# Designs tried in a protein design run: peptides against a protein of PDB entry 3JWR. Part 211

Target 1, 323 residues: chain A of PDB entry 3JWR
Amino acid sequence: TRELQSLAAAVVPSAQTLKITDFSFSDFELSDLETALCTIRMFTDLNLVQNFQMKHEVLCRWILSVKKNYRKNVAYHNWRHAFNTAQCMFAALKAGKIQNKLTDLEILALLIAALSHDLDHRGVNNSYIQRSEHPLAQLYCHSIMEHHHFDQCLMILNSPGNQILSGLSIEEYKTTLKIIKQAILATDLALYIKRRGEFFELIRKNQFNLEDPHQKELFLAMLMTACDLSAITKPWPIQQRIAELVATEFFDQGDRERKELNIEPTDLMNREKKNKIPSMQVGFIDAICLQLYEALTHVSEDCFPLLDGCRKNRQKWQALAEQ
Target 2, 298 residues: chain A of PDB entry 3JWR as posed
Amino acid sequence: TRELQSLAAAVVPSAQTLKITDFSFSDFELSDLETALCTIRMFTDLNLVQNFQMKHEVLCRWILSVKKNYRKNVAYHNWRHAFNTAQCMFAALKAGKIQNKLTDLEILALLIAALSHDLDHRGVNNSYIQRSEHPLAQLYCHSIMEHHHFDQCLMILNSPGNQILSGLSIEEYKTTLKIIKQAILATDLALYIKRRGEFFELIRKNQFNLEDPHQKELFLAMLMTACDLSAITKPWPIQQRIAELVATEFWEQGDQVGFIDFVCTQLYEALTHVSEDCFPLLDGCRKNRQKWQALAEQ

## One batch from the design tools (peptide; made by RFdiffusion4, then SolubleMPNN)

Design b2_p16_4_s4 (from b2_p16_4, 10 letters changed)
Fold by OpenDDE base, seed 2:
Structure b2_p16_4_s4 (fold): chain B 323 residues (1-323), chain A 16 residues (1-16)
Amino acid sequence: as target 1 above (323 residues)
Amino acid sequence: SEFMKKLLEEILEAEE
């Protein structure tokens, strides 16, 4: 395709030029091509291209395939969300200095997972899928959409010309896929809520050890969630804009719930309750986000900008809630 | 908030 030719021939700017090591990064001003260039830079600077002998054209095709398999008619869970998740992962690995704590396969898996974690997202949550009796709800009992996202990820990875993992041994490939699956599944907030207590307890007791395979898996899950939710950490103008996208998608679901399921949506999904967004954001930050970024900062102090951003945005939302 | 906790609880229950 013309897009592939353009991407493959383009000079990839440095991470410094692209500012992809910044926790404050915004993609708002970037074209689709530029987001793809950023993605190439992430793979390159994490030494993934070199270490796993990725062909440049194959990587380019894979990136474009991933992008293509996000829906354009979904307000928030689209390519830009996946891209921002991956960028936060990259920043956490580099600026947050988590790279040195992980294996190359784990890093590879996390980056692929971040980019792929919401593939073919339909703009509705698992509850809606289940209640609507969607065919996917018959295939999976738990984490319905996340299983679907992984299936899409696997499909792309195995597609002709997209096999960025072809340089891996069979054992490396199996390991990578396992980690990718776990990472994508970890983005189900239900699983996060279920598992986070163990992570926080380990941190609190100073017993956290990445040399333990179970704790490593737990950490990777928490890191994925931290990156998935990283919009909450962004500078206030960026946070507000993303919050509007989230609200739009939620309200669209709520509208469908009324129309298709004949139910009154919850406040979070209810367009008529938009005035509650600030207070709901405060609640979300308190219930989900703060402890996670606190714990992450305990693992690596260089991740503090995420925590700081989250705290600042809490203050901003609280101020709006009080008006 | 109690609201968010309840929402998350409902999500968890739906998956169990």
Scores: peptide ipSAE 0.032, ipTM 0.742, DockQ to the pose 0.645; fails the geometry check
Fold by OpenDDE base, seed 4:
Structure b2_p16_4_s4 (fold): chain B 323 residues (1-323), chain A 16 residues (1-16)
Amino acid sequence: as target 1 above (323 residues)
Amino acid sequence: SEFMKKLLEEILEAEE
């Protein structure tokens, strides 16, 4: 395609030029092509292209395929969200120094998972999918959308001309897919809530050890969530804009819940309760985000900008809630 | 928190 030709022929700017190592990164001013270029740079600078012998054209095609399989009519859970999740992962790995704590296969899996974790998202949560009796609800009982996201990821990885994992051995391939699946499934907030206590306790007791396979898996799950939720850590102007996108999508779901399911939406999904957004954001930060970024910072102090950003945004939201 | 309670309710509903 013309798009592929353009991407494959383009000079990829440095990570410094693209500012993709910054935790404060914003994609708002980037074109789709520029987001693809950033993604190439992430793979390159993480040594994934070299270590796993990725062909440039194949990588370009894969990136474009992933982007294409996000819906444009979804306000928040679209390509830009996936891209920002991956960028946060890249920043955490590089600037946050987490790269030194992980294997190349784990890094490969995390980056693929970050980009793929919301593939074909429909702008509704698992509860809506289940209550609407969507066909996907017949396939999966739990983490319905996350299973679907992984299925889409696998489909793309196996599509002709998109096989970025072709340079891996059979064992490496199996390991990578396992980690990708676990990472995508970990983005189900239900699973995060279920598992985070174990992670926090390990940190609190100073018993956290990445050499333990179980704890490694747990950490990768927490890291995925930290990147998935990273909008809450962004500079205030960026945070506000993203929060508007999230609210738009949630209110769209709430409107559909009223119209299609004849139910009253929760406050989070209720357009009539827009005035509660600031207080809900404070509640979200306190209940979900703060402890995670605190724990992550304990694992790697260089991830502090995420925690600091979260704290600053809490203050901003609290000030609005008091008005 | 009240937020957590509501979130948990949604999660539990999705798991049923």
Scores: peptide ipSAE 0.034, ipTM 0.751, DockQ to the pose 0.682
Fold by OpenDDE base, seed 3:
Structure b2_p16_4_s4 (fold): chain B 323 residues (1-323), chain A 16 residues (1-16)
Amino acid sequence: as target 1 above (323 residues)
Amino acid sequence: SEFMKKLLEEILEAEE
């Protein structure tokens, strides 16, 4: 395709030029091509292209395939969300200095997972899928959409001309897929809620050890969530704009709940409760986000900008809630 | 506010 030819032939700017190491990064001004270039740079600067002998054209095709398998009619859970999740992962690895704590396979898996974690997202949550009696709800009992996202990820990875993992040994391939699956599944916030207590307790007791395989897996899950939710850490103007996209998608779901399921949506999904957004954001930050970024900062102090951004946005949302 | 936490916990419970 012309798009592939353009991408494959393009000079990839440095991470510094692209500012993809910044926690304050915004993709608003970037074209789709530029997001793909950024993605190439992430793979390159993490030494993944070299270490796993990725062919440039194959990587380009894979990136474009991943992008293509996000829906454009979904307000938030689209390619830009996946891209921003991956960028936050990259920033956490580089600027946050988490790269030195992980293996190359783990880094490879996390980056693929970040880009792939919401593939073919339909703009509705697992609860809607269950209540609508969607065929996917018959295949999976838990984390329905996350299983689907992984299936889509696997499909793309195995598609002709998209096999970026072809340079791996069989054992490396198996390990990578395992980590990808775990990382994608970890983006189910239900699982985050279930597991976060163990992580926080390990940190509190100063017993956290990444050399322990179980704790490593737990950390990777927490890191995925931290990147997935990283919009809450962005500079306030960026945060507000992203929050509007999230609200739009949630309200679209609520509208569908009324129309298709004949149910009254919860406040989070209810367009008529738009005035509750600031207070709901404060609640979300307090209940879900703050402790995570505090714990992450404890693992690596260089991740502090995420925590600081989250705190600042909490104050901004609180001020709006008081108006 | 515990709203978001409760909502997510309900989702967790529904999956258990």
Scores: peptide ipSAE 0.035, ipTM 0.748, DockQ to the pose 0.561
Fold by OpenDDE base, seed 5:
Structure b2_p16_4_s4 (fold): chain B 323 residues (1-323), chain A 16 residues (1-16)
Amino acid sequence: as target 1 above (323 residues)
Amino acid sequence: SEFMKKLLEEILEAEE
């Protein structure tokens, strides 16, 4: 395609030029092509292209395939969300110095997972999928959408001309897929809620050890969630804009719940309850976000900008809630 | 908050 030709022939700017190592990064000013260029740079600077012998054209095709399999009519859970998740992962690995704590296979898996974790998202949550008796609800009992996202990821990875993992040994390939699956499934907030207590307790007791395979797996899950939720850490103007996108998608679901399911939506998804958004954001930060970024900062102090951003945004939302 | 409680309940119900 012309798009592939353009991407493959383009000069890829440095990470410094693209500012993709910054926790304050925004994609608002970037074209789709530029987001793809950023993604190439992430793979290159993490040494994934070299270490796993990725062909440039194959990587370009894969990126475009992933982007194509996000829906354009979804307000928040689209390519830009996946891209921002991956950028946060890149920043955490580089600026946050987490790269030094992980293997190349783990880094490879996390980056692929971040880009792929919401593939073919429909703009509705798992609860809606279940209540609407969607066909996907017949295939999976738990983490319905996350299983679907992984299936889509696997489909793309195995598609002709998209096989970015062809340079891996059989064992490396199996390991990578296992980590990708676990990472994508970990983005189910329900699973985060179930597992985070173990992580926080390990941190609190100073017993956290990345050399333990179980704790490593747990950390990768927490890191995925931290990147997935990283919009809450962004500079206030960016945070506010993203919150509007999230609200739009939630209200769209609420409208569908009224129309298709004949139910009253929760306040979070109720368009008539817009005035509660600031207080809900404060509640979300307190219940879900703060402790996670605190724990992550304990693992790597260089991740502090995420925690600081979250705290600052809490203050901003609280001020709005008091008006 | 009651809001977050409800949100969490909805998320957890989807896992049942």
Scores: peptide ipSAE 0.033, ipTM 0.756, DockQ to the pose 0.842

Design b2_p16_5_s1 (from b2_p16_5, 9 letters changed)
Fold by OpenDDE base, seed 1:
Structure b2_p16_5_s1 (fold): chain B 323 residues (1-323), chain A 16 residues (1-16)
Amino acid sequence: as target 1 above (323 residues)
Amino acid sequence: SFYEEFAKRLAEAIAA
């Protein structure tokens, strides 16, 4: 395609030029082509292209395929969300110095997972899928959409001309897919809630050890969540804009719940309760975000900008809630 | 406890 030709022929700017190592990164001004270029740079600078012998054209095609399989009519859970998740992962690995704590396969898996973790998202949560009796709800009991996301990821990875993992040994391939699956499934926030206590306790007791396979898996899950939620850490103008996108999508679901399911939506998804957004954001930060970024900062102090951004945005939301 | 309950409700709402 013309798009593939343009991408494959383009000079890829440096990470510094693209500012993709910055925790404060914003994609608002970027074209789709530029987001793809950023993605190429992430793979290159993490040494994934070289270490796993990725062909440039194949990588370009894969990136475009991933982007194509996000829906354009979904306000928040679209390509830009996936891209920003991956960018935060990249920043955490590089600027946050987590790269040195992980294997190349883990890094490869995390980046693929970040880009793929919401593939074909429909703008509704698992609860809606379950209550609407969607066909996907017949396949999985929990984490319905996350399983679907992984299935989509696997489909793309195995599609002709998209096989960026073809340079891996059989064993490396199996390991990578395992980690990708675990990472995508970890983005189910319900699973995060169930597992985070173990992580926080390990940190509190100074018993956290990445050499332990179970703890490694746990850490990767926490890192995925930290990147998935990283909008909450962004500079205030960016945070506020993203919050509007999230609210739009949630309100759209709420409208559908009324129309299609005859259900009164919860406050979070109720368009009539837009005035509660600031207080809900404070609650979200306190209940979900702060401890995670605190713990992550304990693992690597260079991740502090995420925690600092989260704290600053809490103050901003709190100020709005008090008006 | 308050935050944990809120977290659970929020997780249910946000979970994909």
Scores: peptide ipSAE 0.047, ipTM 0.769, DockQ to the pose 0.102; fails the geometry check
Fold by OpenDDE base, seed 5:
Structure b2_p16_5_s1 (fold): chain B 323 residues (1-323), chain A 16 residues (1-16)
Amino acid sequence: as target 1 above (323 residues)
Amino acid sequence: SFYEEFAKRLAEAIAA
């Protein structure tokens, strides 16, 4: 395609020029082409292209394929969300210095997973899928959409001309796919809630050890969640705009719940409860976000900007909730 | 706890 030709021929700017090492990064001003260029730079600067002998054209095609398999009519869970998740992962690895704690295969898997973790998202949550008796709900009992996202990821990776993993050995390939699957599944917040206590306890007791395979897996899951939720850490104007996108998508679901399922949506999904957004955001930060970024900062102090951003936004939302 | 239940419900709502 012309798009592929343009991307493959383009000069890829430096990470510094693209500002993709910044935790304060925003994609709002970027074109789709620029987001693809940023993605190429992430793979290159993480040494993934060199270490795994990726062909440039194949990588370009893969990126475009991933982007194409996000829906444009979904307010939040679209390509830009996936891209921002991956950018946060890149920043955490580089600026946050987590790269030094992980293997090349783990880094490869995390970046692919971040970009792929919400493929073909439909703008509704697992609860809606279950209640609507969607065919996907018959295939999976839990983490329905996350399984679907992984299936989409696997489909793309195996598509002609998109096989960015062709340079891997059989064992490396298997390992990478395993980590990708685990990472995508970890983005189910229900699973995060179930597992986070173990992580926090290890940190609290000063027993956390990344050399332990189980703890490594746990950390990768927590890191994925931290990147997936990283919008809450952004400078206030960016955070506020993203919160509007999330609210839009949730309200769209709520509207569908009323129309299609004849149910009253929860406050989070209820357009009539828009005035509750500030207090709900405070609750979200307290219940889900703060402890995670605190723990992540304990693993690597260079991740502090994420925690600091989260704290600052809590203050902003609290001030709005008090009006 | 009340807090854990709230977090769980919130997580379920936000989950994909």
Scores: peptide ipSAE 0.052, ipTM 0.774, DockQ to the pose 0.111
Fold by OpenDDE base, seed 3:
Structure b2_p16_5_s1 (fold): chain B 323 residues (1-323), chain A 16 residues (1-16)
Amino acid sequence: as target 1 above (323 residues)
Amino acid sequence: SFYEEFAKRLAEAIAA
């Protein structure tokens, strides 16, 4: 395609030029092509292209395929969300210095997972999928959409001309897929809530050890969540804009719940309760976000900007909630 | 706790 030709032939700017090492990064001003260029830079600067002998054209095609398999009519869970998740992962790895703590295969898996973790998202949560009796709800009981996202990821990885993992050994391939699957599944916040206590306790007791395979897996899950939720850490103007996208999608679901399922949506999904957004954001930060970024900062102090951003946004939302 | 229950409900709502 012309798009592929343009991408493959383009000079890829440095990470510094693209500002993709910044935790404060915003994609608002970027074209789709530029987001793809950023993605190439992430793979390159993490040494993934060299270490796993990726062909440039194949990587370009894969990126475009991933982008293509996000829906444009979904307000938040679209390509830009996946891209921003991956950018946060990149920033955490580089600026946050997490790269030094992980293997190349883990880094490869995390980046692929970040880009792929919401593939074919429909703008509705697992509860809606279940209640609407979607066929996927018959196949999976828990983390329904996350399983679907992984299935989509696997489909793309195995598609002709998209096989960015073809340079891996059989063992490396198996390991990578395992980590990708775990990472994508970990983005189900229900699983985060279930597992986070163990992570926080290890940190509190100063017993956290990435050389332990179980703790490594746990950390990768927490890191995925931290990147997935990283919008909450962004500078306030960016945070507000993203929050509007999230609210739009949630309210769209609520509208569908009323129309299609004949149920009253919860406040979070209820357009008529938009005045509660600030207080709900405070609740979200307190209940989900703060402890995670605190713990992550304990693992690597260079991740502090994520925590700092989260704290600052809490203050901003709280101020709005008090008006 | 109330806090954990709230977190769970919120997580369920936000989860994909």
Scores: peptide ipSAE 0.050, ipTM 0.773, DockQ to the pose 0.109
Fold by OpenDDE base, seed 4:
Structure b2_p16_5_s1 (fold): chain B 323 residues (1-323), chain A 16 residues (1-16)
Amino acid sequence: as target 1 above (323 residues)
Amino acid sequence: SFYEEFAKRLAEAIAA
């Protein structure tokens, strides 16, 4: 396609030029092509292209395929969200120095997972899918959408011309897919809530050890969540804009819940409760985000900008809640 | 705790 030709022929700017190592990164001003170029740079600078002998054209095609399989009519859970998740992962790996703590396969898996973790998202949560008796709810009981996301990811990875993992051995391939699946499934926030206590306790007791396979898996899950929620860490103008996108999508779901399911939406999804957004954001930060970024910062102090950003945004939201 | 319960409810609303 013309798009592929353009991408494949384009000079890929440096990470410095693209500012993709910055935790404060924003994609608002970037074209779709530029987001794809950023993604290429992430793979390159993480040594994934070299270490796994990726063909440039194949990588380009894969990126475009992933982007294509996000819906444009979804306010938040679209390509830009996936891209921002991946960028945060890249920043955490590079600037946050987590790269030094992980294997190349884990890094490969995390980057693929970050980009793929919301593929074909419908703009509604698992509860809506379940209650609407969607066909996907017939396939999976829990983490319905996350299973679907992984299925989409796998489909793309196995599509002709998109096989960025073709340079891996059979064992490496299996390992990578396992980690990708676990990472995507970990983005189910319900699972995060279920598992985070173990992670926090290990940190609290100073018993956290990445050499333990179980703890490694746990860490990768927490890292995925940290990147998935990283909008909460962004500079206030960026955070505020993203929060509006999230609210838009949630309110759209709430409207559909009223119309299609005849259900009164929860406050989070209720357009009539938009005045509660600031207080809900404070609650979200306190209940979900702060402990995670504190723990992540404990693992790698260079991830502090995420925690600092989260704290600053809490202050901003609290100020609005007091009005 | 209060926050744990809130987190659970929030998780249910967002994901489950």
Scores: peptide ipSAE 0.048, ipTM 0.776, DockQ to the pose 0.107

